Peptides against a protein of PDB entry 6B4E. Designs and how they scored, part 47

Target 1, 295 residues: chain A of PDB entry 6B4E
Amino acid sequence: TNFDKISKMFWHYKDKIAQIKQDIVLPIKKADVNVRNLLSRHKRKINPKFGQLTNSNQQLFKIQNELTQLINDTKGDSLAYHWILNFIAKAVVHQAETEVRVKPESALPLGKLTLYLLVQFPELQELFMARLVKKCPFVIGFTCEIDTEKGRQNMGWKRNNENKWEDNTSYDERMGGILSLFAIITRLQLPQEFITTTSHPFPIALSWHILARICNTPLNLITNTHFVILGSWWDAAAVQFLQAYGNQASKLLILIGEELTSRMAEKKYVGAARLRILLEAWQNNNMESFPEMSP

## One batch from the design tools (peptide; aimed at target 1 W208 H209)

Design b2_p22_8_s2 (made by RFdiffusion4, then SolubleMPNN; from b2_p22_8, 15 letters changed)
Fold by OpenDDE base, seed 3:
Structure b2_p22_8_s2 (fold): chain B 295 residues (1-295), chain A 22 residues (1-22)
Amino acid sequence: as target 1 above (295 residues)
Amino acid sequence: MDWIKEILEEFEEKLKEFMASL
């Protein structure tokens, strides 16, 4: 693991967030009133769609089509188009922080929708990744110390209106929700219409990088959150990860489930205990995956 | 700790080779 490269990647996306604000968000506030009104209407139509997802593929396809149409309506104005994509990127991550957090299996329909949009609208990819890294640096295997305010901010910790940090449970659950979504995206196959024409924008190899980078993270930087997100990843993608990489995947799962948890046993992390349970379930041939969506 | 790093580095190299073959 090259941590300098990971750090450069992290800061690249942090800079991208600043760029998005300067080049997309702020300019729209000064745009023509008709453009602003259009985007306001589209925002109101788009935002509920993510909450309308169910375990139905039919409902998914309906929402995909509706969103595609709404996004296409903005293509005549490049700034409007990028603004709506940035809004979607933010909305998807927000849905992971809220719904997926409490119902991890909801990551599957959300991930399918997101992957479709990422392929259909390639400009969404950098916007989405930048938002993911800002909110959950674990998606690229980035970790820093959280003993400082800047460190906590870099790791995606939020402050409330009283400038108080969120509680550990809230942070862990949010990170788990976001990582569940990302894990699902990495293990999904491209929609049939794209398989022969496009490469996967966030392939299963990115899951490998997450696990490997966490395993190589200095132990003094490993927290309960690392184990929580590994457990979330496990539920979301472990089955497909094993299918993709076979014995090499097994070795990496043992490294996170047994070796990493054992090295941190003195901390008595609840997330680590859960990860050990997942490992034991796998060893007993009881590895579970999220239920498939209905037709 | 060093042994895990070495193993993982080896696996990363193997993964790169695998990805290049795709």
Scores: peptide ipSAE 0.029, ipTM 0.605, DockQ to the pose 0.097
OpenDDE base, seeds 1, 2, 4, 5: peptide ipSAE 0.029, 0.029, 0.030, 0.028; ipTM 0.602, 0.603, 0.602, 0.607; seeds 1, 4 fail the geometry check

Design b2_p22_8_s3 (made by RFdiffusion4, then SolubleMPNN; from b2_p22_8, 12 letters changed)
Fold by OpenDDE base, seed 3:
Formats: sequence, structure tokens, C-alpha cells
Structure b2_p22_8_s3 (fold): chain B 295 residues (1-295), chain A 22 residues (1-22)
Amino acid sequence: as target 1 above (295 residues)
Amino acid sequence: MNWVEEILKNFEKELEEFMSSL
């Protein structure tokens, strides 16, 4: 693993977040009143749609069409278009932090919607990835120390209004939710209408990178969160990952499930214990996947 | 097919690095 490259990528996305604020978010506050009013209305229409997702493909397609129309209405103004896409990127990640956190299987409809939007609106890709990396650096396999305030901030830890860090459980669950969404996106096939014309923007290879980079992370930087997000990834994508890479996937699953957990056994991480249970279930031919969506 | 070979090559390197750290 080239950690220098990963670090450069991490900081690239941090810079992108700063750029988004400067070039998109702040300028729109000074934009024409009609544009601001349009975007305010669109924001109010878009925001609830992510919570309207169900296990129904019919409902998914309805929401896809509604969002597509709402986004297309902004294309006449480049700043408005990029602003609405940035809003969507933030909203999707927020949904992962809240709903997927408590109901991991909800990542499937959310991931399908997100993948559709990423392909339909390519400019969303950098906006979304920047938001993901800011909130959950694990999506690119980035890890740093969390003994410093800056380290915690870099790893996406939040502070409350009293400047107190979030509790470990809240952080772990939130990271798990975000990673579940990303894992789902990486393992989904493109919608049929795009398969022949477009490459997958976040392919299954990115799941490989996550796992491999975590395995190569210095052990002194490995925390319970790493195991929690690996467990979340496992539930979301392990079946499809095995289908994609076969024996090589198996080796990597054994590395995270057995070797990495064994190396950290003295820490007695709850996330590691869960990951071992998942490994054992797989070894007993009881690997589960999220239920498929209904028609 | 070229991307799979690249992934496998990277995997071998990454695995070797992992095993060397252990």
C-alpha cells in the first residue's frame, strides 16, 4: 500500500471541500434572489425523498425520476446546478449517518439511487466522494492517529456544541453507516441503460482498496472502528466481493476476519468479535447478504 | 482484463507488505 498516495488523495478531497465552500456554497448566497428562491424550493422537495425510499424498486424509480427532473431544472445555471448536486451529496451522506446507521439494509435502495444519480450527473461524483472522505476517511482506506484534536477531526470525529467529542459508539455506528452505503455502491451493477455507455464510477475494486489498505495499516492505528466498518462492509458487500474476485477475495476476507482480529485480540474490541462471527458464519456456508428489493 | 491483472499484481504486493508487517 502506498500510504503517501492515500494521504495525497485524502488531502485532495479536503481541499475539494474547501473549494466547494468557496466556489459553490458562498457564491450562491450572493446570487440572484430568483435563483436562491428556486434552490430553496428544490432543497425542500429533494430532502425528504431520501427518507421515502423503501425496499420497492417501483418507489426507487419514482424517486429517481423526480430527482432527475428537479436537478435538470437547475442546469440552466451552472452555479445552481453544482449547488444542488452538492446538497444531494450532503443529504445522501447524512442519510447514511442516520438511517443506514440503524438499519444497514436501507443502504441498498439508497445506494441504488445514489449510483443512478452519480452516472446521470457525473459532476456529482467528485462532490460526493469529497463529502464521503471528509465524513468517513475509511472509504479510501485512510487512517491517522486520533490522539490529537487534528487527528480526530481528520478521521471525521464530531464535536457537539459544548466542544465535546462524540462518544465512541456514536462514531463507530456513524462510520459503519457511511461505509455500508459506499460498499453497496461499489458492488452494485450499473442500471441497464448505462451499462454499455458508461463505466462504473466507484467499482468493486474500491472495496478491494479499502480492505487491503486497512490490512496494511500500522497496528497501533487500528481501533474498534476499523473492525466495525469492516463488519458493515461485510454485511453490505462480502457476497458480491467473493463473486467478483473468487479465491483472491477469500484470502483478503481471511486476512481481515482472522489475521487482523487475532493481531488485535488483546484489545478485546467488540467490532473484532463481530467480525470473527461473520467469518465463522461464512466458513460454515452461512454468509448472508441484504435482501433484494421487491419489484 | 488488464484491470484484473493490475489488481492482482497490486494485491500480491499489498499482501506481501501485510505479511511482512505481521
Scores: peptide ipSAE 0.027, ipTM 0.647, DockQ to the pose 0.175
OpenDDE base, seeds 1, 2, 4, 5: peptide ipSAE 0.027, 0.027, 0.034, 0.022; ipTM 0.673, 0.664, 0.662, 0.619; seed 4 fails the geometry check

Design b2_p22_8_s4 (made by RFdiffusion4, then SolubleMPNN; from b2_p22_8, 15 letters changed)
Fold by OpenDDE base, seed 5:
Structure b2_p22_8_s4 (fold): chain B 295 residues (1-295), chain A 22 residues (1-22)
Amino acid sequence: as target 1 above (295 residues)
Amino acid sequence: MDWIKEILENFEKDLEEFMSSL
């Protein structure tokens, strides 16, 4: 693991967030009133659709089509188009922070929708990744110290209106929700219409990097959150990861489930205990995946 | 994305480095 490269990538996306604010979000406030009104209407139509996802593929396809039309309506104005994509990127991540956090299996329909949009609208890819890295640096295997205010901010910790940090459980669950979504995206196959024409924008290899980079992280930087997000990843993608990489995947799962947990045993992390349970279930040929979506 | 391509080139190295640290 080249941590210097990971750090550079982290800061690249942090800079991208600042750029998005300056080049997309702020300019639209000064745009023509008709454009602003259009985007306001589209925002109101788009936002509820993420909560309308179910375990139904039919419902997914309906929402995909509706969102595609709404996004296409903005293509005549480049600024409006990028603004609506940035809004979608934020909305998807927010859905992961709220719904996936409490119902991890909801990552599957959300991930399918997101992957479709990422392929259909390639400009969404950088906007989405920048938002992911800002909110959950674990998606690229970035970790820094959280003993400083800046370190906590970099790792996506939130403060309330009273400037108090969120509690550890809230942070862990929120990171788990975001990571579950990303893990699902990495393990999904492209929709049939794209398989022959497009490469996967966030392939399963990115899951490999998450695991390997966490394993290579200095032990003094490893927290309960690392184990929580590894457990979230496991539920979301372990089965498909094993299918993709076979014996090499098996080695890496043993490394996170057995070796990393053993090295940190003195900390008695609850997330580590859960990860060991997942490892044991796998060893007993009882590895579970999220249920497939209904027709 | 250029950053993603760079990540993909190093996935084997990440595992090797961890294994060597055990």
Scores: peptide ipSAE 0.028, ipTM 0.625, DockQ to the pose 0.594
OpenDDE base, seeds 1, 2, 3, 4: peptide ipSAE 0.021, 0.024, 0.020, 0.020; ipTM 0.622, 0.635, 0.592, 0.603; seeds 1, 2, 4 fail the geometry check

## One batch from the design tools (peptide; aimed at target 1 K251 R263)

Design b2_p23_1 (made by RFdiffusion4)
Pose (drawn by RFdiffusion4):
Structure b2_p23_1 (pose): chain A 295 residues (1-295), chain P 23 residues (1-23)
Amino acid sequence: as target 1 above (295 residues)
Amino acid sequence: AAEEEELEEMETELEEIIAKYEE
């Protein structure tokens, strides 16, 4: 892995976040009353819909239809359309770092909803990817030191209610939740309405990149967070990763489960212990996936 | 063709990473 190229990709998405603020978020303050009213009302109606998802496909379709109508209502104004898509991208990532953090299997319905919105509204793709990378750089394999304040900000760290950094557990759980959503998206087939006509925007090869880049990361930059997100990724996508790459996926899963954990054994990382358990469960023919969605 | 080339590159990169973990 050429980590200079990974850094260039990271800063490209960081620049995109700045461009979103300059060209989408700030100009909306100057939009006309009709646009402001519509966005104010629609953002209230959109916000709780992500938490109304359940394990039921029928409920997923209901929420998809409600959101599609609300988003289509904004298409008459390109700026309002891009603003509501940016709002949705932020809301989905926030849902991943809150609900998916507590209930990892909720990444499956949320991933199906997000993937549907990503192809129904393709302008969402760049907005969503930039938000993921800003909040969880592990999705593209970016890692930098966190000894400095700027490094902590680069890696997506947050502060609590007293300018102190959130504890390591809070950060690790957030990163797992966000990366779990992205991992579900990479292993989902497109919904039927689009599977016959459209290329998957974030395919399974992106999961290969995450694993390979962590395994190629200098060991002095590896932390408990790398093991936690790999475990979250495993729960969300290891079965489909093997279906996609076979013996090659097996070699990579062994590398992360046996070798990456062994090389970092002195650190006694909690996530490394769980990744070893997942490796052993697979070796005992007991690899799990999230239960498929109910009707 | 492009997919075969990308898969070959992935295999080569994985063999190089595994070689680092055998050392």

Design b2_p23_1_s1 (made by RFdiffusion4, then SolubleMPNN; from b2_p23_1, 14 letters changed)
Fold by OpenDDE base, seed 4:
Structure b2_p23_1_s1 (fold): chain B 295 residues (1-295), chain A 23 residues (1-23)
Amino acid sequence: as target 1 above (295 residues)
Amino acid sequence: SAMQAELEERQKQLDEILEEYKK
């Protein structure tokens, strides 16, 4: 694992966030009133759609079509188009932080929707990844110390209006929710209409990178959160990961589930205990996956 | 092939992890 490369990638996306603010978010505030009104209306229509997802493919397709139309309505103005995509990127991640956090299986329909949009609107890819990395650096296997304010900020810790850090449980659950979404995206197949025309923007290889990079992370930087997100990933993608990489996947799952947890046993991390349970379930031929969506 | 190259890269990464964990 080249940690310098990972750090460079991390800071690339941090810079991208700043660039988005300067070039997209702030300028739109000075845009034509008609454009601002359009975007306001679209924002109001788009935002609730993520919460309208169910385990129904029919409902998914409906929402996909509606969002596609709404996004296409903005293409006449490049700034408006990028603004709405950035809004969607933020909204999707927010949904992961809130709903997926408490209902992990909801990552499946959300992931399907997101993957569709990422392919349909390629400009969303960079915006979405930047938002993911900012909020959950684990998606690229980045880890830094959290004993400093800057370190915590880099790792996506939030402060409230009173400058109080969020509690560990809240942070862990948010990270788990975001990682669940990303894991689902990486293990999903492209929609039928795109399979022959484009490559997967965030393929299963990115899941490999997450696991491998965490395994290579210095032990002094490993926290309960690492195990929580690994557990979230496991629930979301372990079955498909094994299907994709076979024996190599098995080895890596053993590394995170057995070796990494064992090395950190003295910390008695709750997340590690859960990951051990997942490993044992797999060893007993009882690995579970999220239920498939209904027609 | 690209597939073989990817396989080899993953194997290299696994080996690196395993080597580190032997320490």
Scores: peptide ipSAE 0.587, ipTM 0.944, DockQ to the pose 0.764
OpenDDE base, seeds 1, 2, 3, 5: peptide ipSAE 0.585, 0.585, 0.584, 0.586; ipTM 0.944, 0.944, 0.943, 0.944; seed 5 fails the geometry check

Design b2_p23_1_s2 (made by RFdiffusion4, then SolubleMPNN; from b2_p23_1, 10 letters changed)
Fold by OpenDDE base, seed 3:
Structure b2_p23_1_s2 (fold): chain B 295 residues (1-295), chain A 23 residues (1-23)
Amino acid sequence: as target 1 above (295 residues)
Amino acid sequence: SKEEEELKKRKEELEEIEKKYKE
């Protein structure tokens, strides 16, 4: 594992966030009032759509169509178009931080919607990835020390208005929610209409990178959060991961489930204990996946 | 093939990781 390369990738996306602010967000604030009003209206219509998702494919398709229309309405103005996509990127990640956090299986419909949008609107891909990396560097297998304020910030820790760091549980759950979404996206098939014309923007190989990079991460940097997000990933994608890579997948799952947890046993991480349970379930041929969505 | 190359890369990555945990 080339950690220098991973670090460069991390900072690339951090820079992208800054660029987005400079080139998209700030310019819109100075744009024509009619454009701003249009975007405000669209924002209000778009935002609730993510919360309207259910385990129904019918509902999913409805929302896909509605969002598609709303986004297409902005294509006449490039800046407006990019602004709305950036908003969507932020909204999706926020939904992962809130809803998926408490209901992991909700990652499936959200992931399907997101994947559809990523393919339908390719410009969303960089915007979305930048937001993901900013909020949850684990999505690219990036880890740094968190014994400094900057380190915590880099790893997506939040501080409240009193400059107090969020509690460990909150951080773990947020990271788990985001990672669940990303994991789902990586293991989903492209929508039928795109399978033959487009490559998957975030394929299952990215899940491989997450696991492999975490396994290779210096042990002194491994925290409970690592195990939490691995557990979240496991619930979201382990079955499909095994289907994709077979024996190699099995080896990597054993590495994270057995070897990594064993090396960190003295820490008695709750996340690690859960991961062990998941491993055992798999060993007993009881690996579970999220339920499929209804028609 | 591209697939075979990727298989090889994953193999190498696994070997690297496994080595770490044998130490």
Scores: peptide ipSAE 0.690, ipTM 0.963, DockQ to the pose 0.887
OpenDDE base, seeds 1, 2, 4, 5: peptide ipSAE 0.688, 0.689, 0.690, 0.690; ipTM 0.963, 0.963, 0.963, 0.963

Design b2_p23_1_s3 (made by RFdiffusion4, then SolubleMPNN; from b2_p23_1, 9 letters changed)
Fold by OpenDDE base, seed 5:
Structure b2_p23_1_s3 (fold): chain B 295 residues (1-295), chain A 23 residues (1-23)
Amino acid sequence: as target 1 above (295 residues)
Amino acid sequence: SAEEEELEKKEKELEEIEEEYKK
């Protein structure tokens, strides 16, 4: 694992966030009133769609079509188009922080919707990834120290209006929610209409990178959060990961489930205990996956 | 093949990780 490259990638996306603000968000505030009104109307129509997702594929397809139409309506103005995609990127991540956080299985319909949009609108990919890395750098296997204010900010910690850091449980759950979504996206197959014409924008190999990079992370930087997000990843993608990489996947799952947890045993992390339970369930041929969506 | 090469790279990465955990 080349951590210098990972760091460069992390800062690339941090810079991208700044660029988005400068080149997309701020200019729209000064744009023509008609453009601002259009985007305001579209924002209001788009925002509730993510909460309308269920375990139904029929409902998913309906929402996909509605969002596609709404996004296409903005393509006549490049700035408006990028603004609406950035809004969607933020909304999807926010849904992961709130809904997926408390109901991990909701990552499946959200992930399917997101993957569809990422393929249908390729410009969404960089916007979405930048937002993911900003909120949850674990998605690219980035870790830094959190003993400093800047370190915590880099790792996606939030402060409230009183300038107090969020509690550890809240942070862990948010990170777990975001990573669950990303894990689902990496293990989903492209929709049938795209499978022969488009490459997967965030393939299962990115799950490999997450696990491998965490295994190689200096132990002094490993926290309970690392184990929490690994557990979230496990629930979301372990079955499909084993299908994709076979024996190599098995070895890596043993490394995170047994070896990494053993190395950190003295810390008595709750997340690590859960991960061991997941490992044991797998060893007993009882690995579970999220239920498939209904027609 | 490209797929085989990628699998070999992953195997090497696993070996490197495993060696670190033997310490």
Scores: peptide ipSAE 0.385, ipTM 0.884, DockQ to the pose 0.852
OpenDDE base, seeds 1, 2, 3, 4: peptide ipSAE 0.352, 0.377, 0.332, 0.334; ipTM 0.875, 0.882, 0.870, 0.870

Design b2_p23_1_s4 (made by RFdiffusion4, then SolubleMPNN; from b2_p23_1, 11 letters changed)
Fold by OpenDDE base, seed 5:
Structure b2_p23_1_s4 (fold): chain B 295 residues (1-295), chain A 23 residues (1-23)
Amino acid sequence: as target 1 above (295 residues)
Amino acid sequence: SAEEEERKKREKELEEILEEYKK
């Protein structure tokens, strides 16, 4: 693992966030009133769609079609188009931070919707990845120290209005929610209509990178959060990961579930304990996946 | 093939991780 490259990637997306603000968000504030009104209406229509997802494929397809139409309505203005995609990127990540956080299985319909949009609107890919990395650097296997304010900020920690850091549990759950979504996306197959025309934008190989990079992370930087997000990843993608890489997948799962947890045993991390339970379930041929969506 | 090349890269990465964990 080349951590210099990972760091460069991390800062690339941090720069991208700044660029988005400069080139998309701020300029739209100065756009003509018609454009601003259009985007305001679309924002109001788009925002509730993510919360309307269920375990139903029919509902998913309905929402896909509705969002597609709403996004297409903005294509006449490049700035408006990119603004609405950036809004969607933020909304999806926010949904992961809130709904997936408390109901991990909701990552499946959200992931399917997101993957569809990423393929249908390729310009969403960089916007979405930048938002993911900003909120949850674990998605690219980036880790830094959290003993400093800058370090905590880089790792996606939030402060309230009183400048107080969020609780450890809140941070862990948010990171778990975001990572669950990303994990789901990496293990999903492209919709049938896209399989022959495009490559998967965030393939299962990215899950490999997450696990491998965490395994290579200096132990002094490993926290309970690392184990929490690994557990979230496990629930979301472990079955499909094993199907994709076979014995190599098994080795890596053992590395995170047994070796990494053992190395950190003295810390008695709750997340590590859960990961060991997941490992044991797998060893007993009882690995579970999220239930498939209904027709 | 490209797939075989990627498999070999993953194998090497696994070996490197395992060696580190022996320390």
Scores: peptide ipSAE 0.618, ipTM 0.953, DockQ to the pose 0.809
OpenDDE base, seeds 1, 2, 3, 4: peptide ipSAE 0.615, 0.614, 0.618, 0.616; ipTM 0.952, 0.952, 0.953, 0.953

Design b2_p23_2 (made by RFdiffusion4)
Pose (drawn by RFdiffusion4):
Structure b2_p23_2 (pose): chain A 295 residues (1-295), chain P 23 residues (1-23)
Amino acid sequence: as target 1 above (295 residues)
Amino acid sequence: TPTSAADTPEDTDFLNEMDEELS
């Protein structure tokens, strides 16, 4: 892995976040009353819909249809359309760092909803990817030091209610949750309405890049967070990763489960212990996936 | 002293071959 190229990719998405603020978010303050009224009303209607998802496919379709109608209502104004898509991208990532953090299997319905929106509204793709990278750089394998305040900001750290950094547990759980949503998306087949006509926008090769880049990261930059997101990724996508790459995926899963954990053993990282348990469960023919969605 | 989890020749060659296939 050429980590200079990974850094260039990271800063590309950081620049995109700045461009979104300049060209989509700030100009909406100057939009006419019809646009402001529509966006104010629609953002209220959209916000709770992500938490209304359940393990039921019928409920997923209902929410997809409701959101499709609300988004289509904004298409008459390119700025309002891009603003509501940016709002949705932020809301989906927030849902991942809250609900998926507590209930990892909720990444499956949320991932199906997001993938559907990503192909129904393609302008969402760049907005969503930039948001993921800003909030969880591990999705592209970016890692930098966190000794400095700027490094902490680069890696997606947050502060609590007194300018102190959130504890390590809170950060690790958030990163798992976000990365778990992206991991679900990379291993999902497109919905039937698009599977016959469209290329998957974030395919399973992106999961290979995450694993390979963590395994190629300098060991002095590895933290408990790398093991936690790999465990979250495993729960969400290891079965399909093997289906895609076979013996090669097996070699990479062994590398992360046996070698990466062994070389960091002195750190006694909690996430490394769980990744070893996942490796042993697979070796005992008991690899799990999230239960498929109910009717 | 190891520098990465995949710094051995076997693992380096394996990851390079796969990256070439996925390019």

Design b2_p23_2_s1 (made by RFdiffusion4, then SolubleMPNN; from b2_p23_2, 8 letters changed)
Fold by OpenDDE base, seed 4:
Structure b2_p23_2_s1 (fold): chain B 295 residues (1-295), chain A 23 residues (1-23)
Amino acid sequence: as target 1 above (295 residues)
Amino acid sequence: PPKSAADTPEDLEFLQKLEEELS
């Protein structure tokens, strides 16, 4: 693992976030009132759609079509188009932080929707990835120290209005939710309509990177959160990961489930305990995936 | 299903190489 490369990637996306603010978000505030009103209306229509997802593919397709129309309505103005995509990127991540956090299986419909949008609107890809990395750097296997304020900020820790850091459980759950979504996206097949014309924007190989990079992370930087997000990833993608990489996948699953947990046993991390349970379930031929969506 | 086993340092290195190849 080349950690310098990972760090460079991390800061690339951090810079992208700053650029988005300067080039997209702030300019819209000064845009024509009609444009601002249009975007406000679209925002209000778009935002509820993510919460309207269910385990139904029919509902998914409906929402996909509705969002596609709403986004296409903005294409006549490049700034408006990019603004709405950035809004969507933020909204999707927010949904992961809130809904997926408490209901991990909801990552599946959200992931399908997101993947569709990422392919349909390629400009969303960089906006979305930048937001993901900002909120959950684990998605690229980035880890830094969290004994400093800047370190915590880099790792996506939030402060409340009283400048108090969020509690560990809240952070762990948020990271788990975001990682679940990303994991789902990486293991999903492209919609049939895109398979022959488009490559997968975030393929299963990115899941490999997450796991391998975490395994190669210095042990002094490994926290309970690492195990929590690994557990979230496991629930979301382990079955498909095994299908993709076979024996090599098995080795990596054993590495995270057995070896990494054992190395950190003295810490008695709750997340590690859960990951051990997942490993044992797999060893007993009881590995489960999220339920498939209904027609 | 595979049995749980401790990985060797060589296995970890191998996995690192695989990561790079998949990038």
Scores: peptide ipSAE 0.081, ipTM 0.712, DockQ to the pose 0.188
OpenDDE base, seeds 1, 2, 3, 5: peptide ipSAE 0.029, 0.057, 0.069, 0.035; ipTM 0.687, 0.711, 0.712, 0.692

Design b2_p23_2_s2 (made by RFdiffusion4, then SolubleMPNN; from b2_p23_2, 9 letters changed)
Fold by OpenDDE base, seed 5:
Structure b2_p23_2_s2 (fold): chain B 295 residues (1-295), chain A 23 residues (1-23)
Amino acid sequence: as target 1 above (295 residues)
Amino acid sequence: MPKSAADTEEDLKFLKELEEKLS
C-alpha cells in the first residue's frame, strides 16, 4: 500500500470540494434569476425523493425516472447542470448520514439509485467521490491521527455551533452509514441497460482497497471507528465480495476479522467485538446479506 | 515503521499482489 498516493488522493478531493464551491456553488448565486428559480424548484422536488425510497424496485424505478427528467431539464445550462448534480451528491451522502446510519439495509435502494445516476450522468462521479472523501475518508482507506483538531477535521469529525466535537457514537454511526452506502455501490451490478455499454464506475475492487489499506494502517492509528466501518462494510458487501474474489477474499476477511481484532484486543473496542461476531457467523456458515428488494 | 495487521512477509505479499492486480 502506497500511503503517499492515498494521501494525494485525499487532498485531491479536498481541493475538489473547494473548487466546487468556487466554480459551481458561488457562481450560481449570481446567475440569471430564471436559472436560480429553476434550480430552486428542482431542489425542492429532488430533495424528498431520497426519503421516498423503499425496499421496492418499482418505487426505485419511479424515482429514477423522475430524477432523470429533473436533471435533464438542466442540461441546457452547464453551470446549472453541474450545480444540480453537486446538490444530488450532497443529498445522497446526507441520506447515508441520517437514514442509513440507523437502518443499514436502506443502503441497498439508495445505492441502486445512486449507481444508476452515476452511470446516467458521468459528471456526478467526481462530485460524489469528492463529497464521500470529505465526509468519510475511509472510503479510500485514508487514515490520519485524530489527536489534533486538523486531524479530526480531515477524518470528517464535526463540531457543533459551540465548537464542541460530536460524540464518538455519532461519528461512528455516520461513518458507518456512509461506508455502507459506498460498499453497496461497489458490489452492485450495473443496471441491465448499461451492462454492455458502460464499465462500473466504482467496482468491487474499491472494497478490496478499503480493507487492504486498513490492514496496512499502523496500529496506533486504528480506532473503534475502523472496526465499526468494517462491520458496516461486512453487512453490506461481504457475501458479494467472497463471490468476486473467492479464496483471496477469505484471506482478507480473516485478516480483518481475526488478526486485526486480535491485535487491538487490549483496547476492548465495541466495534471490534461486533466484527468478531460477524466472523464467527461466517465461520458457522451463517453469513447474512441484506434482503433483495421486492418487485 | 509501526506495526500493522499485515506485518508478516506473507501478508504483505498477499496484499501487494492483489492490490496491484486490482489497480
Scores: peptide ipSAE 0.213, ipTM 0.836, DockQ to the pose 0.733
OpenDDE base, seeds 1, 2, 3, 4: peptide ipSAE 0.083, 0.028, 0.034, 0.030; ipTM 0.731, 0.648, 0.685, 0.670; seed 3 fails the geometry check

